Peptides against a protein of PDB entry 7BDX. Designs and how they scored, part 89

Target 1, 212 residues: chain A of PDB entry 7BDX
Amino acid sequence: EMGAAACTLLWGVSSSEEVVKAILGGDKALKFFSITGQTMESFVKSLDGDVQELDSDESQFVFALAGIVTNVAAIACGREFLVNSSRVLLDTILQLLGDLKPGQCTKLKVLMLMSLYNVSINLKGLKYISESPGFIPLLWWLLSDPDAEVCLHVLRLVQSVVLEPEVFSKSASEFRSSLPLQRILAMSKSRNPRLQTAAQELLEDLRTLEHN

## One batch from the design tools (peptide; made by RFdiffusion4, then SolubleMPNN)

Design b2_p13_7_s2 (from b2_p13_7, 7 letters changed)
Fold by OpenDDE base, seed 1:
Structure b2_p13_7_s2 (fold): chain B 212 residues (1-212), chain C 212 residues (1-212), chain A 13 residues (1-13)
Amino acid sequence: as target 1 above (212 residues)
Amino acid sequence: as target 1 above (212 residues)
Amino acid sequence: SYEKLLEERLREE
């Protein structure tokens, strides 16, 4: 309980750039983010049996951790730190997104996808995550999720790849051959306006790349 | 481990006034400080048997909590919050200072005494803690500690009482009758310059009050 | 693109 409360407060204050800088300026940042990955992994591994109540202290704790990572990645120096010094954490997030079933831990998936999106804002971050083994299959696995918010954040991450020619060119063949076009087209007809817009924009970006 | 790491980061960033305001501006502040008191109490109650290694995750966690309280009390709005909305936490700190033996949990005692000193900076805070049952005996109990830093922070808290006539007048009779004068005189001869100075200043303040 | 510059900052839910 106390750990979850402290972590939740840390998440709340991490929305400030100055707080992120303070977190990273300490000698404890590396240890914290290392343990963060381990904690998230342990949580996801524990899901294989019990209907973990989304409202448990453990769930709240892990959500706060994912939120902190997202907020750190929302700052330029935070992205640099994560990609340079906490690669294992990024690898863990990618792994956990693959290990979760469609519809499982939706809120956590959204937070982790938001963190990866923020990492993708800079070229070094985008290169790192997109060059991860199985990244393209992972995107399509996540896009099979029935949750509109999960799909939205997947589409945003896909768009980050598509909008960077240096990154897209490396995986363009695999991307084109495995693209779940029918799924993306279905999303462009979604009643969710954010999902609809994101799918439509991505389809436009893809069309532009095919004609160039 | 993860809870201790998160709490330690929260302690580090709480040195900023803006972070303290952010902590207090959330709807989770009351719950956090309530659980803080409970956690500290549980920790101190667990000490009655095992030589708790000062370097345990649990110890670090509780030190960070005490540090957060100290940093909150270092800010005007933080003092107002603690005295108005988290009195149980202040009562818990006073209780735990009484429950700990001389030489036991020295670092925690120092942090808790620093928090009480910060609370004493405003008149409402000083009134609240000084009017607590057994406050004067508690000061003398703490002054029996062999640790110079504990004694230093006790003397600083005593000085806060002595320098406020409205507060001192209410307890002046008990204070004068129970004053461990020989102990304070011994501290004025300490090799620790901070302790020596604090004891000497307090003795001067007391002499001034006796002649007025 | 400008969209790639939109950083997500999460406050506590």
Scores: peptide ipSAE 0.047, ipTM 0.850, DockQ to the pose 0.212; fails the geometry check
Fold by OpenDDE base, seed 3:
Structure b2_p13_7_s2 (fold): chain B 212 residues (1-212), chain C 212 residues (1-212), chain A 13 residues (1-13)
Amino acid sequence: as target 1 above (212 residues)
Amino acid sequence: as target 1 above (212 residues)
Amino acid sequence: SYEKLLEERLREE
């Protein structure tokens, strides 16, 4: 309980760039982010057994951690820190996203996807994520989720890749060969306006790339 | 481990007034400070049994919590919050300080005393603390500590009371009758310059009050 | 136009 409360407060204040800088400027940041990954991993591993109530303190704790990572990644120095000093955490997030089944831990998936999206704003971050083993299959695995919000954040991440020629070119063959076009087309007809827009934009971007 | 890490980070960033305002501006502050008191209490109660290594994650966690409270109390809005909305926490801190033996949990005592001192900057806070049952006996109990740093912070708190006529007048009789003058005199001869100065100043303040 | 990707900041759940 106390840990979750502290972590939640830390999440809230981490929305400030100055707080992120303060977190990163200390000697404790590395340990914190290392343990963060481990904690998230432990949580996901525990789901195979006990029905962790979505509202458990542990869940809240892990959500807050994911939120902190997202907020850190929302800042330039935070992205640099994650890519330079916390690669293991990024690897963990990718792994966890792959380990989760469609419909499983939706809220956590969204938060983790948001963090990856923020990391993807940095070219170095985008390169790192996109060059991870199984990245493209992971995207499609995640895009098969029935949850519209998960799919939205996946589409945004896909778009980050598509919009960066240097990154896209490396994966273009695999990307094109495995693209779940029908799924994306279905999303472009979604009743969720954000999902619909994201899917339409991605389709337009893809069309532009095929014509170039 | 993760909880301690998060709490330590929160402590670090709470040194900023803006962060304190952010903590207090949310709907989670009340719960956090409530649980903080409970957690501290649980820790102190656990000491009677297991030799908690001073360097345990739990100890670090509790120290960080006490540090956060201190930093909150260092800000005007934080003091107001504590006195208006977290009185139970103040009661808990007072209780814990009373429950601890001389030489026991020195570091925690110092942090808790610092928090009380900060609260005492606010007249409403000072009134609340000083009017707590057994407050004066508590001061003398704490001043019997062999640790110079504990004694220093006790003297500072005593001075806060002495310097506020409205507060001092209510307790003047009990204060004068129980004052460990010889102990304070001994401290005025301490090799610790901060303790020496604090004791000398308090003695001067007391002399001034006796002449008025 | 490389529109800068918008950063996502999360304050609370």
Scores: peptide ipSAE 0.047, ipTM 0.852, DockQ to the pose 0.212; fails the geometry check
Fold by OpenDDE base, seed 4:
Structure b2_p13_7_s2 (fold): chain B 212 residues (1-212), chain C 212 residues (1-212), chain A 13 residues (1-13)
Amino acid sequence: as target 1 above (212 residues)
Amino acid sequence: as target 1 above (212 residues)
Amino acid sequence: SYEKLLEERLREE
């Protein structure tokens, strides 16, 4: 309980750039993000046995940890730190997104996807993530989620790849051959306006790339 | 481990006034400080059985919690919050300072005393603390600690009472009758320059009050 | 281009 409360407060204050800089300027950042990845992994591995109530202290703790990573990645120096010094955490996030079933831990998936999206704003981060083994299949796996918010954040991450020619060129063949076009088209007709817009924008960007 | 790491980071960033305001501006502050008191109490109660290594994750966690309270109390709005909404935490800190033996948990004692000193900057806080049952005996108990830093922070808290006529007048009779003058005089000759100065200043302030 | 990319900050749930 106390750990979850502390992490929740740390998450809240990590929305400030100055707080992120303070976290990263200390000698504890490396250890913190290392343990964060391990803790998130342990939580996800525990889900196979005990139906963890989404509202458990453990769930709230891991949710807050993912929130902290997201807010750190929302700052340029935070992205650089993650890409340079916490690659194992990024690998862990990618692995966990692959391990979770559709509809499982929606909130955690959303935060992990948001963190990856923020990391993808940095070209070095985008390169690292997109060059990860199984990245494209992972995106399509995640796009099969029934949750509109998960799908929204997947589409945003896909768009981040598509909008960077240097990165997209490396994956263009696999991307085009495996693109779940019908699924994305269906999302462009979603009742969720955010999902609808994201799908429409991605379809427009894809059309532009096919004509170039 | 993860909880201790999160609390340590939260402690570090709580040195900023803006971070303290952000912590207190959320709806989680009340719960956090309530659980903080309970966690600190549980830790101190556990010391009777297991020789908790000072370097344990639990010790580091509680140390960070006490540090957070100290940094919150270092800000005017934080003092007001503690005095208005977290009195039970202040009561807990006072109780724990009484429960700990001389030389036991020196670092924790120092932080708890620093937090009380910061609270004592606010007249309402000073009144609340000084009107707590057994406050004066507690100060003298703590002044028996062999650690110079504990004694330093006790002297600072005593001075905070002495420097406020409204508060001192209520306790003047008990204060004068129980004052460990020989101990304070010995501290004024300490090799620790901070302790020496604090003891000398307190002796000067006491002399001034005797002449008035 | 990263011109379309916006950083996301989430304070809490």
Scores: peptide ipSAE 0.043, ipTM 0.854, DockQ to the pose 0.215
Fold by OpenDDE base, seed 2:
Structure b2_p13_7_s2 (fold): chain B 212 residues (1-212), chain C 212 residues (1-212), chain A 13 residues (1-13)
Amino acid sequence: as target 1 above (212 residues)
Amino acid sequence: as target 1 above (212 residues)
Amino acid sequence: SYEKLLEERLREE
């Protein structure tokens, strides 16, 4: 309980750039993010047996951790830190997104995807993530999620890849051959306006790439 | 481990006034400080049996909590919050300081005393603390500690009481009758320069009050 | 037009 409360407060204040800088400027940042990855992994591994209530202190704790990572990645120096010094954490996030089943841990998936999106704002981060083994299959696995918010953030991450020619060119063949076009088209007709817009924009971006 | 790491980072960033304001501006502050008191109490109660290593994650966690309270109390709005909305936490700190034996949990004692000192900067806080049952005996109990840093912060808290006539006048008789003058005089001759100075200043303040 | 990706900052929901 106390750990979750402290972590939640830390998440809240990490919305400030100055707080992120303060976290990273300390000698404890590396250890913290190392433990973060391990904690998130342990939580996901625990889900196969006991129905941990989504509202448990443990869940709240992991959500706060994912939120902190997201807020760190929202800042240029934070992105640099993650890509240079906490690659293991990024690898863990990618792995966990693959380990989770459709509909499982929706909120956590969203937070992790948001963190990856923020990392992808940095070209070095985008390169690192997109070059991870199985990245493209992972995107499509995640896009099979029934949750509109999960799908939205997958589409945003896909867009991040598509909008960077230097990255997209390397995976373009695999991307085109495996693209779940019917699924994305279905999303472009979604009643969820955010998902609808994201799918439409991605389809437009893809069309532009095919014509160029 | 993760809880301690998160709490330690929160402690570090709570040195900023803006972070303290952010913590207090949320709806989670009351719950956080309620759990804080309970956690500190549980830790102190656990000490009677198992020699919890001073360097344990649990110890680090409690130190960080006490540090956060201290940093909150260092800010005007934080003092107001503690005195108005978290009196139970203040009561807990006073109790725990009484429950700990001389030489026991030195670092925690220092942090708790620092928090009380910061609260005492607010006249309402000083009144609240000084009117707590057994406050004066508690000061002398703490002043028997072999640790110079503990004694230093006790003396500073005593000085806070002495320098406020509206507070001191109410307890002056008990204070004078129970004052461990020989102990304070011994501290004024300490090899620890900070302790020496604090004891000398307090003795001067007391002399001034006797002559007025 | 390369739309610059916008950073997402999460406040506790």
Scores: peptide ipSAE 0.043, ipTM 0.853, DockQ to the pose 0.208; fails the geometry check

Design b2_p13_7_s3 (from b2_p13_7, 9 letters changed)
Fold by OpenDDE base, seed 3:
Structure b2_p13_7_s3 (fold): chain B 212 residues (1-212), chain C 212 residues (1-212), chain A 13 residues (1-13)
Amino acid sequence: as target 1 above (212 residues)
Amino acid sequence: as target 1 above (212 residues)
Amino acid sequence: SYEEKLRKRLAEE
């Protein structure tokens, strides 16, 4: 309970760039982000057994952790820190996104995907995550999720890859060969306007790349 | 471990007034400060049995909590919040300061005393803590501590009482009858320059009050 | 910049 409360407050204040700088300017940041990955991993592993109530203090704690990572990744110095000094955390997030089944831990998946998207704003971060083993299969696995919000954040991450020629060129063959085009087309017809727009934009970007 | 790391980061960033305002501007603040008191109380109760290693994650967690309370109390809106909405936490801090033996949990005592001193900057806060049952005996109990830093912060809190005529007048009889003058005089001869100065200033303030 | 092309998003509670 206390840990969740403290972490939730830290999450809230981490929306500020100045707070992110203060977090990273201390000697405790490395330990914090290392343990964050371990804690998130432990939580996901616990889901295979006991149905953790989604509203549990543990869930709230892990959501707050993922929120903090997302907010850190929203800031340039935070992205630099994560990509330089917390790569293991990024690896853990990628792993956990792969370990979760479609429909499982939707809120956590959204937060983790948001963090990866923010990391992908940094070219070094985008390179790192996109060159991770199984990254492209992971995108399609995540895009199979029935949740529109998960799919939205996956499409945004895919778009980050597609919009960076240096990154896309390295994976273009695998990307084109495995692209779930019918799924993306279905999303472009979604009743969710955000998902619909994201799918349409991605389809337009993909068409542009096929002509270049 | 994760809780301690998160709480330590929150402590660090709480040195900013803007962060304190952000913490208090959320709907989570009440819960946080309520659980803070309970957590600190649980920690102190655990000391009667297992020698908690002073360097334990639990100790670090409780120190960070006390640090957060101190930093919140350093800001006007934080004092107002504590005095208006978290009186139970103040009661808990006073209780824990009484429950701890001389020389026991020095670092925690210092942090708790710092928080009470900061609360005492608010007249409403000073009134609240000084009107608490056993407050004057508590001051003398704490002043019996062999640690100079504990004694320093006790003397500062005593000075807050002495410097506020409206508060001091209510307790002047009990204060004068129980004043450990010889102990304060001994502190005025301390090799610790901070303790020496604080004791000298308090003695001067007390002399001034005897002549008025 | 590449960074300016992508819309940063905060996760707020």
Scores: peptide ipSAE 0.058, ipTM 0.844, DockQ to the pose 0.282; fails the geometry check
Fold by OpenDDE base, seed 1:
Structure b2_p13_7_s3 (fold): chain B 212 residues (1-212), chain C 212 residues (1-212), chain A 13 residues (1-13)
Amino acid sequence: as target 1 above (212 residues)
Amino acid sequence: as target 1 above (212 residues)
Amino acid sequence: SYEEKLRKRLAEE
């Protein structure tokens, strides 16, 4: 309980750039983000056996952890820190996104995807995550989620790859051969306006790349 | 472990006034400080049975909690919050300071005393803590600690009482009758310069009050 | 757009 409360407060205040800088400026940041990955992994591993109630203190704790990572990744120095000093955490997030089944832990998936999207704002971060083994299959696996918010954040991450020629060129062949085009087209007709817009923008970006 | 890491980071960033305001501006502050008191109490109660290693993750967690309270109390709005909305936490701190034996949990005592001193900067806070049952006996109990830092922070808290006529007048009779003058005089001759100065200043303040 | 790439989002609770 107390840990969840502390993490939740830390998550809230980490919306400030100055707080992120203060977190990273200390000697404790490395340890914190190392344990964060381990804690998130332990939580996900525990789900297969126990009906973890979505509203448990443990769930809230892990949500706060993922939220903190997202807010750190929202800041340039935070992205640099994650990509240079906390790669294991990024690897863990990618792994956990692959380990989670469609419809499982939607809120956590969204937060993890938001963190990866923020990391992808940095070219070095985008290169790192996109060069991860099985990254493209992972995107399509995640895009099979029935949740519109999960799909939205997947599409945004896919767009980040597509909009960066240096990254897209390396995977263009695999991307074109495996692209779930019909699925994205269906999302462009979604009743969810955010998902609709994201799918439409991605389709426009993909069409632009085919003509070049 | 993760809770301790999160609390430790929260402690570090709470040195900022803006972070304290952000913590208090949320709807989660009340719950956090309620659980803080309970967690600190549980820790102190566990000490009588188990040789808690001073460097345990649990100890570090509780130190961080006490540090957060101290930093909140350092800010005017934080003092107002504690005195108006978290009085149970102040009562808990006073209780725990009484429950701890001389030489026991020195670092925690120092942090708790620092928090009370910061609360005492506010006249409303000083009135609240000084009107607590057994407050004057508690001061003398704490002043019996062999640790110079504990004694230093006790003397500073005593000075805060003595320097406020509105508060001191209410307890002046009890204060004069129970004052461990010889102990304070001995501290004014301490080899510890901080303790020496604090004891000397308090003795000067007390002499000034006797002549008025 | 390049501007959309820069559109970071904070995780708000």
Scores: peptide ipSAE 0.055, ipTM 0.847, DockQ to the pose 0.179; fails the geometry check
Fold by OpenDDE base, seed 4:
Structure b2_p13_7_s3 (fold): chain B 212 residues (1-212), chain C 212 residues (1-212), chain A 13 residues (1-13)
Amino acid sequence: as target 1 above (212 residues)
Amino acid sequence: as target 1 above (212 residues)
Amino acid sequence: SYEEKLRKRLAEE
């Protein structure tokens, strides 16, 4: 319980850029983010067994960790730190997103996807995650999720890839051949306005690329 | 381990007034400080058994908690919060300072004493802690500690009592009758310049009170 | 810039 409480508070205050700088300016940042990945992995691996109550202290702790990673990635120096010094954490997040079944750990998936999106704002981060083995199949796996918020954050990440010609060109063939167009089209008709808009914008971006 | 890492980072960033305000502005502050006291108590109670390595994750976690309390108490709104809404934590700190033997958990004692000193900057906080049962005997118990840093922070807390006439007047008789004058005089000759100065200043303050 | 194309988001608690 106490760990979850402390981590949750750290998550809350990490919304401040100054706090993120303070987190990273210490000698403990590397260790913290290393253990973060391990903790998240341990949690996800434990889910296949006992029905962990989503409201458990452990769940809250892992959500807070994912929230912290997101907030760190929200600032330029945080992105630089993650892509230079905590690549294993990014690899872990990608792996966990693949390990989780559709509908499983929705909140965690959303937070992890938000983290990856924020990392993708940095070209180096975008390159790193997009060059990860199985990245494109992972995106489509995640787009199969029944949760609109998961799908929204996947679409945003896909858009981040599509909007960067240097990144998109490397994977354009695989991307086009595997694109779940019907799924994205269905999302463009979603009752969720955020999902609808994101799908529509992505479809427009894709059309622009086909004409260029 | 992960809890200790998160708590340690929270301790580090809590040096900022804005972070303390953010910690207190959330709905989780009360729960956090409630559990903090319980966690510290559990740790101290566990020391009488297994030789807990002072470098354990558990020790580091408790040190970080005490550090957070200190940093919260360092700002006005933090002191107000502690004295109004987290009195049980203050009671716990006082109790733990009594439970710890001389030379035991020096680092924790220092942090707890720093917390109490910061609380004592607020007149309401000073009143609360000084009116706690056994407060004066506790001060003298702590002054018997062989550690100069413990003694320094005790002297600072004693000075905080002495400098406030409204508080000192209530306990002046007990204070004068039990004052370990020889111990304080010995500290005024300490090789530790901070301890020496603090003891000297306190002796001057006491002399001023005797002449008034 | 690439950053201008994308809107960062904080994870709100």
Scores: peptide ipSAE 0.056, ipTM 0.848, DockQ to the pose 0.320
Fold by OpenDDE base, seed 5:
Structure b2_p13_7_s3 (fold): chain B 212 residues (1-212), chain C 212 residues (1-212), chain A 13 residues (1-13)
Amino acid sequence: as target 1 above (212 residues)
Amino acid sequence: as target 1 above (212 residues)
Amino acid sequence: SYEEKLRKRLAEE
């Protein structure tokens, strides 16, 4: 209980840029983010098909960890830190997103996807995650999720790839050949306005690339 | 491990007044400080005479918790919060300081004493802790510690009592009758300059009170 | 710019 409570408070205060700088300016940041990845991995491996109660201390702890990573990635120096010094954490997040089944641990998926999206704001971060083995198949796997928020954050991450010519050109053939266009078209008709907008914008971006 | 790491980071960032305000402005502060007291109590009860390795994750976790309490008490709104809403935590700290033997858990004692000292800056806080059952005997018990830092922080807390006429007058008879004057005089000759100064200042304050 | 198109997101509790 106490660990989860402390981590939750740390998550809350990490919404501040100055707090993120303070975390990263210390000698403990590297160890913390290393253990974070291990803890998240251990949690996902423990799910063994049982719906861990979403409200368990363990679940809330892992949510807080993912929230902290997201908030760190929201800051320029935090992105630099993650892409330079904590690549194993990014690899872990990508792996865990692949290990989770559609509909499983939706909140955690959303937080992890938000962290990757924030990392993608940095060109170096976008290059790193997009060059990860199986990244494109992973995007489509995640886009099969029944949850609208998961799909929304996947579409935003896909948009980050599409909008960067240097990154998109390297995977354009694979991207075009595997694109679940019918799924994205279906999302553009979603009753969820955020999902609808994100799908429509991505379709427009894709059309622009096909004509150029 | 992860809980201790998160708590240690929270301790580090809690040195900021704005972070303390953010912690206390949330809906989680009450629960956090309630569990903090319980966790510290459980740790001290587990010592059963064995020197828990000072570097254990559990020890570091409890140090971080005590550090957070100290940093909260360093801020005016934090003192108000502790003395209004978390009195059980203050009671727990006082109890744990009594339960520990001289030389046992020195670092934790120092942090707990620092928190009480910070609380004593608030007149309401000073009143609360000084009116606690066994407070004066506790001060003398703690002053028997072989550690100079423990003794230093005890002397500072004693000074807080002595310098407040409204508080000191209520316990003056007990204080004067039980004062370990020879121990304080010995500390005024310490090779530790901080301890020496604190003991000398307290002796001067006591002399001033005897002549008034 | 790419950075202008991408908006950071905070994970709020």
Scores: peptide ipSAE 0.056, ipTM 0.843, DockQ to the pose 0.315; fails the geometry check

